# Ledger of designs, part 20: peptides against a protein of PDB entry 5HOI

Target 1, 351 residues: chain A of PDB entry 5HOI
Amino acid sequence: FRYMPFSPAGTPFGFTDRRYLTMNEVGYVSTVKNSEQYSITVSFFDVGRFREYHFEDLFGYDLCFLNEKGTLFGQSKTGQIQYRPHDSIHSNWTKIIPLQAGERITSVAATPVRVIVGTSLGYFRSFNQFGVPFAVEKTSPIVALTAQNYRVFSVHYSQFHGLSYSLSELGTSSKRYYKRECPLPMSLPNINSDMKKDANLDYYNFNPMGIKSLFFSSYGDPCIFGSDNTLLLLSKWRSPEESKWLPILDSNMEIWKMSGGKETTDIHVWPLALAYDTLNCILVKGKHIWPEFPLPLPSEMEIRMPVFVKSKLLEENKAILNKKNEIGADTEAEEGEEDKEIQIPVSMAAE

## One batch from the design tools (peptide; made by RFdiffusion4, then SolubleMPNN)

Design b1_p9_4_s3 (from b1_p9_4, 5 letters changed)
Fold by OpenDDE base, seed 1:
Structure b1_p9_4_s3 (fold): chain B 351 residues (1-351), chain A 9 residues (1-9)
Amino acid sequence: as target 1 above (351 residues)
Amino acid sequence: SSELAKRIN
């Protein structure tokens, strides 16, 4: 296992000179290799509210977090971070995070009020939006971060305990934990199944945890989207005893439904955000599970608890087909290749 | 939709 730099919905270079550093509901940040340097572009979905901007990156930023007020960049190996407000009224600032030998920045997050840096040794560093440090805490190794306002959702990895998560609030005087290094019931990428496709190998080398993204919902609930393409939401996190992860969307099941029950291997959900009851996402078409260039327009996918098992629906449809064949044995009717659209029961759409 | 949101919160 290697700690890799993680950014929400970040993509690998693959065989290209360009990738997305991050994307969410606000926009997308791309980087292009220009010989020994990079050109970074910060693009927005709301082109009426924001203007796209670009700059030359001499540091090779491999970490990014975008919010409505600015973009945080980080370099995993050097420990350099840069915050760039979208508004020219506020100055950019740069800071070097002190790293130990072999330590890497693994994730960064920024809100309008906080900057957070997590490392492969579990150093959790907090700053205000101006880069003034608050605290340094030692945690289990951090593999992913997201933040909303004062709240931070952190994912940790231990070789002994697997994945854990923390939910904390970074007040003015102190850090409060709602959850502290609790087990995260997310499936890790299965080397034997997920890596058999060469296109997936490049992604899992880039992101060994298979965390496509993590974010806070519009209601302020922690969300995570893993390699299994299931959206998990942390419900009731204010009540430690009642808090649970809810699988609120199986995106593979939804793609299967949208495809009339045909197995598609070339459509992938790339998560951006959860707004109310809809997953904002990119529908990726092609060999790679991540979006290429140009970025497709975002799509909305309604959240639905995966109550139905695909295997049962296939068995029920086979049983219906077998019953039709037992009744139809006497009429040599030319059964044209009726595209066997699996009739997904309307009741599955109405809950 | 609205009932699922009520179960999540």
Scores: peptide ipSAE 0.006, ipTM 0.477, DockQ to the pose 0.073
Fold by OpenDDE base, seed 3:
Structure b1_p9_4_s3 (fold): chain B 351 residues (1-351), chain A 9 residues (1-9)
Amino acid sequence: as target 1 above (351 residues)
Amino acid sequence: SSELAKRIN
């Protein structure tokens, strides 16, 4: 197993010279390889609020985190990080994170008030937005980070215990844990099923945990989107005993519904953010499960608890069709069997 | 939508 650099919704190069370093609700960061150099572009969805910018990357940044105030870059092997404010009023800063032999920066996160660096040895390093260090903590190996304001959602990996998560708040003087290395009930990629599609092999080599993204919701709840294409939300995290992961969206089920109950293998959900009750995402069409270039416009998908089972919906529709055929034996309308959209019970539209 | 959000929070 190798710890790979993780960035939220980052994409592999594949067979191309370009990839997305990260993307979220704010925008997307792309890098283009030119020999030993990279050209990085920071693009935004709100083109009225933000101006796209680019720069030459001589370091080969493989980690990125975008927020409303700036972009954090990191190089997993060298330990170099750079913060670039979007506004020209604030200066860029660069820092080298000290790494032990074989240690890698595995994830970085940035808010307008905090910068966080996580490593393959479980070093959790916190800074302010100006790169002033607060603390270094030793945790289980960090594989992913996200942050909102003062809150940090960290995902940890142990070869013995699998995935765990922490939820913490980085105050001025102290770190508070709401959750500390608790089991994360996310399915890991199944090498035998998920990798049988050659098109996915490049992705799982890039991201062996299959964490497509993690973010905080607009309400400040930790969210994670794994290889199973299920959006998990951590509910009631303020109450340690009541906190639970909710599967708030099975995106494969929603794509199946949107397709009229047809099995589609060429449409994929790529998560960006959870805003209220909608998943902001890219609907990826094609062979790869990740967005290519140019980036499609974001789409919204309403959150829906996976209460329905495909088999039951198919049985119910067959039962409705059979009842219609029993009633319709007297009326010759050969309305072709195949194109009747599966009537998904409307009862979930009102919640 | 709003009831689901209230059960999630």
Scores: peptide ipSAE 0.006, ipTM 0.476, DockQ to the pose 0.041; fails the geometry check
Fold by OpenDDE base, seed 2:
Structure b1_p9_4_s3 (fold): chain B 351 residues (1-351), chain A 9 residues (1-9)
Amino acid sequence: as target 1 above (351 residues)
Amino acid sequence: SSELAKRIN
């Protein structure tokens, strides 16, 4: 197994000279490879609130985290991190994270108040927004990080225990755990099923955990979107005994519904954020499961627990069509090819 | 919307 640098909604280069380092509700960070150098662009969805900026990257940043106040960059092999405020009033800062032999930075996260660095050896390093260190903790190997305010959601991987997660709060003087290395009920990518499409092989080589993104919801709940295209939300995390992962959206099911019950293989959901009851996402059209250039406009998808079975909906629609045909048999009216739109029961759309 | 949010929180 190889620990790869993870950034939320980051894309591979594939066969191109460009990729997204990260994207979320704030914007998207792209990098273009120019020989031995990279040109990084930080772009925003709210062009009225933020100004796009670019810079030359001589270090080859392969880790990124974007927030409303700045962008954190990291180089997984060298241990270099850079924080770039979006506001030019605040200075950029750079730091080298000390790495052991073979250690990699696997993920970075930044909030307006915290910077977090996770490594392949399970070093969890915390800093303030100015790069002043608070603590170093040894955990299980970190594969992904996200953070909101003082709260950190970390995903860990062990070859023996699989995926686990932690939810912690980074106070000024102390770290509090709400969850500490608890089992994460997310499936790993199945090499035999998912990799039969060459286009998916490049993605899983880039991201072997298949974690497309992880974020906090607008309500501050940890969310993760895996290779199964299911959005998991950690419900009731403040109550240790009541805390559970909820599958709040099967995006494959929603695409199938949106297509009128047609199996589509060329539409993919790329997660950005969860705002209230909507998944902010990119609807990717094409062979690749990740967005290419130019980035499509974000779309909203309403969250819905996957309670429907495709087969039952198809049977119910057939039964409705058969009943219409039995009633219509006495009237020779040319009922044209009514598009077989699966009527989703309205009752589940309104709750 | 609001009931789902109340069950999630």
Scores: peptide ipSAE 0.006, ipTM 0.481, DockQ to the pose 0.039
Fold by OpenDDE base, seed 4:
Structure b1_p9_4_s3 (fold): chain B 351 residues (1-351), chain A 9 residues (1-9)
Amino acid sequence: as target 1 above (351 residues)
Amino acid sequence: SSELAKRIN
């Protein structure tokens, strides 16, 4: 197994010269290949609050994390990290993370108060916003990180144990665990089904875990969005005995509802953030499951527990159509069964 | 939302 660099909502290059290094509710970071160099652009959704900026990347940054105060970049192989404040008031800083032979930085995260580096050997390195180190901890191999304020959500992978997660708080003097290497009930990409589409192979080669993104909700709950397109939220994480993952959105179900119950293979949800009860996302149209260039405008999708079964809705809709046809006996309009829009109950329709 | 459906269709 090869640990790949992960960034939240990062996209592969595919056959292009460009990709998104990361995207979230704040904005999106793109990189463009230019000969042996890269041009990085940090773009924002709130153009009134932030100014877009760009720079030449001579290092080939393959890791990124964007927050409201700055952007953290990392190079998975060299161990270089760079923090770039959005405001010119604070200086950029660069640091080399010491890596062992074959070790890679697998994920980075940054908040206004913390910088976190995770590695393929499970080294968890914490810094303040100025790059002053706090601690180095040895964990299971880290595959993904996100952070909010002092809290860190880490995803770990073991070939023997699969996916696990930790939720920790990085104080000034100590790390507190709320959850420590607990099982993560996220489905891994199925090599046989998900990778058979050449268009998806590039993505799963880029991101073997299929973690499209992970973030903290506006309420500070850990969220993860996997290859199954289900948004999982960690509920009650402050109470160890009560803590559970909630499937708060099946985005494939929501797309299916919005399409009138037609199977759509060309619409994909790309997660950005969870704000209150709304998933901020990019609706991707096309062959690739990830957004291309230019980036579509973000869309909002209401979270709903996947309590509905497609088969029952199809059966109920067929039963309604059959009853309508029995009452309307005389009009032989053989409109083919395939084109009939599924009447989704108004309570189930996404507004 | 109806706006989301309009963006999908």
Scores: peptide ipSAE 0.017, ipTM 0.489, DockQ to the pose 0.711; fails the geometry check

Design b1_p9_4_s4 (from b1_p9_4, 5 letters changed)
Fold by OpenDDE base, seed 5:
Structure b1_p9_4_s4 (fold): chain B 351 residues (1-351), chain A 9 residues (1-9)
Amino acid sequence: as target 1 above (351 residues)
Amino acid sequence: SKELAEKIL
């Protein structure tokens, strides 16, 4: 295992000169290799609210977090971070995070009020939006971060204990934990099943945890989207005893339903955000499970708990077909069984 | 939605 720099919905270069550093509901940050330097572009979905901007990156930023007020960049090896406000009123700032030998920044997050840096040795560093430090805490190794307002969702990895998570509030005087290094019931990438396609090997080398994204919902609940394409939401996190992960969307099941029950291997959900009851996502068509260039328009997918099993729906549809064949004993030809659209029950059809 | 299915297919 290697600690890799993680950014929400970040994509690998693959065989290209370009990648997305991060994307969410606000926009997307791209980087292009230009010989020994990079050109970074910060683009937005709301072109009426925000203006796209670009700059030359001489540092090779491999970490990014976008919010409504600015973009945080990080370089995993050097420890350099830069915050760039979207407005011209606030100044950019740069800082070097002190790293030990072999330590890397693994993740960064930024809100309008906090900047968070997590490392492969489990150093959790908190700052205000101006880069003024609050605290340094030693945790289990951090592999992913997201934040909303003062709240931080952190994912940790131990070789002995697997994935854990913390949920914390970064007040002015102290850090409060709602959850502290609790087990995270997310499936890790299965190298033997998932790596049958070369495209998945490139993604695994880029993101060995398979965390496509993590974010807070519009209601402020921690969400994570893993390699299994299931959206997990942390429900009731304010009550320690009642807190649970809910599988609120199986995106593979939803794609299968939308395809009329056909096995699709070339359509992929790329998560951006959860707004109310809809997953904002990019629908990716092609060999790669991640969006390429140009970025497709975002799509909305309604959240649905995976109560139904695909095999049961196939059995029910076979039973309906068999009943129709028992009633319709008239001899007209058995042409083309392959193209029969699986009637998904109307209660399961996406409107 | 039908629109989402048409974007996928």
Scores: peptide ipSAE 0.000, ipTM 0.359, DockQ to the pose 0.740
Fold by OpenDDE base, seed 3:
Structure b1_p9_4_s4 (fold): chain B 351 residues (1-351), chain A 9 residues (1-9)
Amino acid sequence: as target 1 above (351 residues)
Amino acid sequence: SKELAEKIL
């Protein structure tokens, strides 16, 4: 196993010279390889609020986190981080994170008030937005980070215990845990089933945990989107005993519904954010499960609990067809069997 | 979260 640098919704290079370092509801950060250098572009969805900017990267930043106030970059091997405000009022700053032998920065996160660095040895480093350090904590190995305001959602990996998560608040004087290294009920990528498609191998090598993204919802709930394409939301996290992960969207089920019950293998959900009751996402078309260039426009997908099983819907539709055929034995059966859209029960469409 | 959990459950 290798700890890989993780950024929310980051994409691999694949066979190209370009990739997305990160993307979310604010925008997308791309990097283009030019020999030993990289050109980074920070692009925004709200072009009226933000101005796209670019710069030359001599360090090979492989970690990124975008927020409404700036972009945090990191280099996993060297420990270099850079924060770039989107406005010209605030100065850029650079810092070297001290790394032990073989240690890597595995994830970075930034809010308008906090910068967080997580490492493969479980060093959790916190800073203010100006790069002033608060604390260093030793945790289980960190594989992913996201943050909103003062809150941090961290994902940890242990070879013995699998995935765990923490939810913490980074106050001015202390770190408070709401959750501390609790089991994360996310499925890991199944190497044997998912790797049969060469296109998934490149992504698995880039992101062995299969965490496509993690974010806070607009309500401040931790969300994670794994390789199973299920959006998990941490409900009731303020009540330690009542806190549970809710599978609020099976995106494969929703794509299947949107296709009229046709098995589609060329449409993929790429998660950006959860805004209220809608998943902001990129609908990726093609061989790769990640967006290519140019980036498609974001789409919205309503959250729905996966209460229905495809097999039951197919059985019910077969039973309806069989009943129609039993009744229709007396009237001309010329309407071709194949093209009848699976009637998704209207009750699933109206919420 | 509460409203979302109440809409989904």
Scores: peptide ipSAE 0.000, ipTM 0.423, DockQ to the pose 0.039
Fold by OpenDDE base, seed 4:
Structure b1_p9_4_s4 (fold): chain B 351 residues (1-351), chain A 9 residues (1-9)
Amino acid sequence: as target 1 above (351 residues)
Amino acid sequence: SKELAEKIL
């Protein structure tokens, strides 16, 4: 197993010279290979609030985290990190994270008040927004990080225990755990089924955990979106005994509904953020499960717990069709086997 | 321990 650098909603290069380092509700960071260099562009969805900027990257940053105040970059192998405020009022800073032999930075996160670095050996490093270190903690190997304000959601991987998660708060004096290395009920990518498509192989080589993104909701709940295209939300995390993962959206079910019950293999949900009751996402059309260039406009998808079973809807629709055909069998019309759209109940149709 | 902490910080 190889620990790969993870950034929220980051995309592989594939067969291209360009990729997204990260994207979320604030914007998207792209990198383009230019000979031995990279050109990084930090773009924003709110062009009235933020100004796009670019710079030449001589280090080959493979980690990124975007927030409302700046962008954190990291190089997984060298341990270099750079924080770039969006506003020119604050200076950029660069730091080298000390790495052991074979250690990699696996994920970085930044808020307006904290910078977090996670490694393949499970070193959890915390800094303030100016790169001043607070603490180093040894955890299980970190594979993904996100942060909001003082809160950090970390995903850990052990070859023996699979996926776990922690939820912590990085105060001024101490780290508080709400959840500490608890089992994460996310399915790992199935190498044998999902890798049969060459297009998916590139993605799983880039992201072996299949974590498309993780973020905090607008309410500050940890969210994760895996390879199964299910959005999981950690509910009641303040109450250790009541805390549970809720499957708040099956995006494959929603795409299936939007297609009139046709199996579509060319539409993919790429998660950005959860705002209230809507998943902000990119609807990706094509062979790749990730957005290409140019980036499509974000779409909103209403969160709904997957209460409906496709098989029951298909059986009900077949039963309705059979009843219509039994009533229609007294009239000789050879209406051909048109793939009659599955009537999805209006209450189940995405508006 | 201190030297390891200093190399880690």
Scores: peptide ipSAE 0.000, ipTM 0.362, DockQ to the pose 0.009; fails the geometry check
Fold by OpenDDE base, seed 2:
Structure b1_p9_4_s4 (fold): chain B 351 residues (1-351), chain A 9 residues (1-9)
Amino acid sequence: as target 1 above (351 residues)
Amino acid sequence: SKELAEKIL
């Protein structure tokens, strides 16, 4: 196992000279390799609110986190981090995170008020938006981070205990835990089943945990999107005893519904953010499960608990068609390949 | 819609 640098919705290079370092609801950060240098572009979906900018990266930043106020970059091996405000009024700052031998920065997160660095040895380092350090805590090895305002969602990995998560608030004087290294009920990528396609192996080598993204919802709930393409939301996290992970969207099921019940192997959901009731995502068409260049426009997908079984819906649709054919015995209605739109029961669309 | 959001929150 190797701790790889993780950024939310980051893509591998694959066979290309370019990749997305990160993407979310704010925008997307791309890097293009040019010999030993990289050109980084920070692009935005709201082109009226933000101006795209680029810069030369001499360090080879492999970690990124984008927010509404700036972009945090990190280099996993050297420990260098850079924060770049989007506004030119605020100065860029650079810092070197001290790393032990073999330690890597595995994830970085930034909010308008906090910068967080997580490492493969489980060092959790917190800073303000100006790079002033608050604390260093030793946790289980950190594999992913996201943050919203003062709140941090961290994913941890142990070879003995698997995946765990923490939810914490980084106040001015203290760190509060809502959850501390609790089991994360997310499946790891299945090397034996999923790796039959070379494209999946490349992605697994880039992201061994299969965490496509993690973010906070618009309501401030921790969300994670794994290799199973299921969006998990941490509900009731303020009540430690009532807190549970909800599978609020099976994106493979939604793609299957959108295709009229046809098995599509060439459409993939790439998660960006969770709004109120919609997953903001990129619909990726092709062999790769990640977006290529140019980036497609974001799509919205309504969140829905995966209550339906594909087989039952197909049986019910067959039974409805057979009943229509029994009642319609006198009309030679042409056996047109009517694309059997799976009527989702209206009752579940209206709740 | 609203009820699902209230059940998830």
Scores: peptide ipSAE 0.000, ipTM 0.400, DockQ to the pose 0.040; fails the geometry check

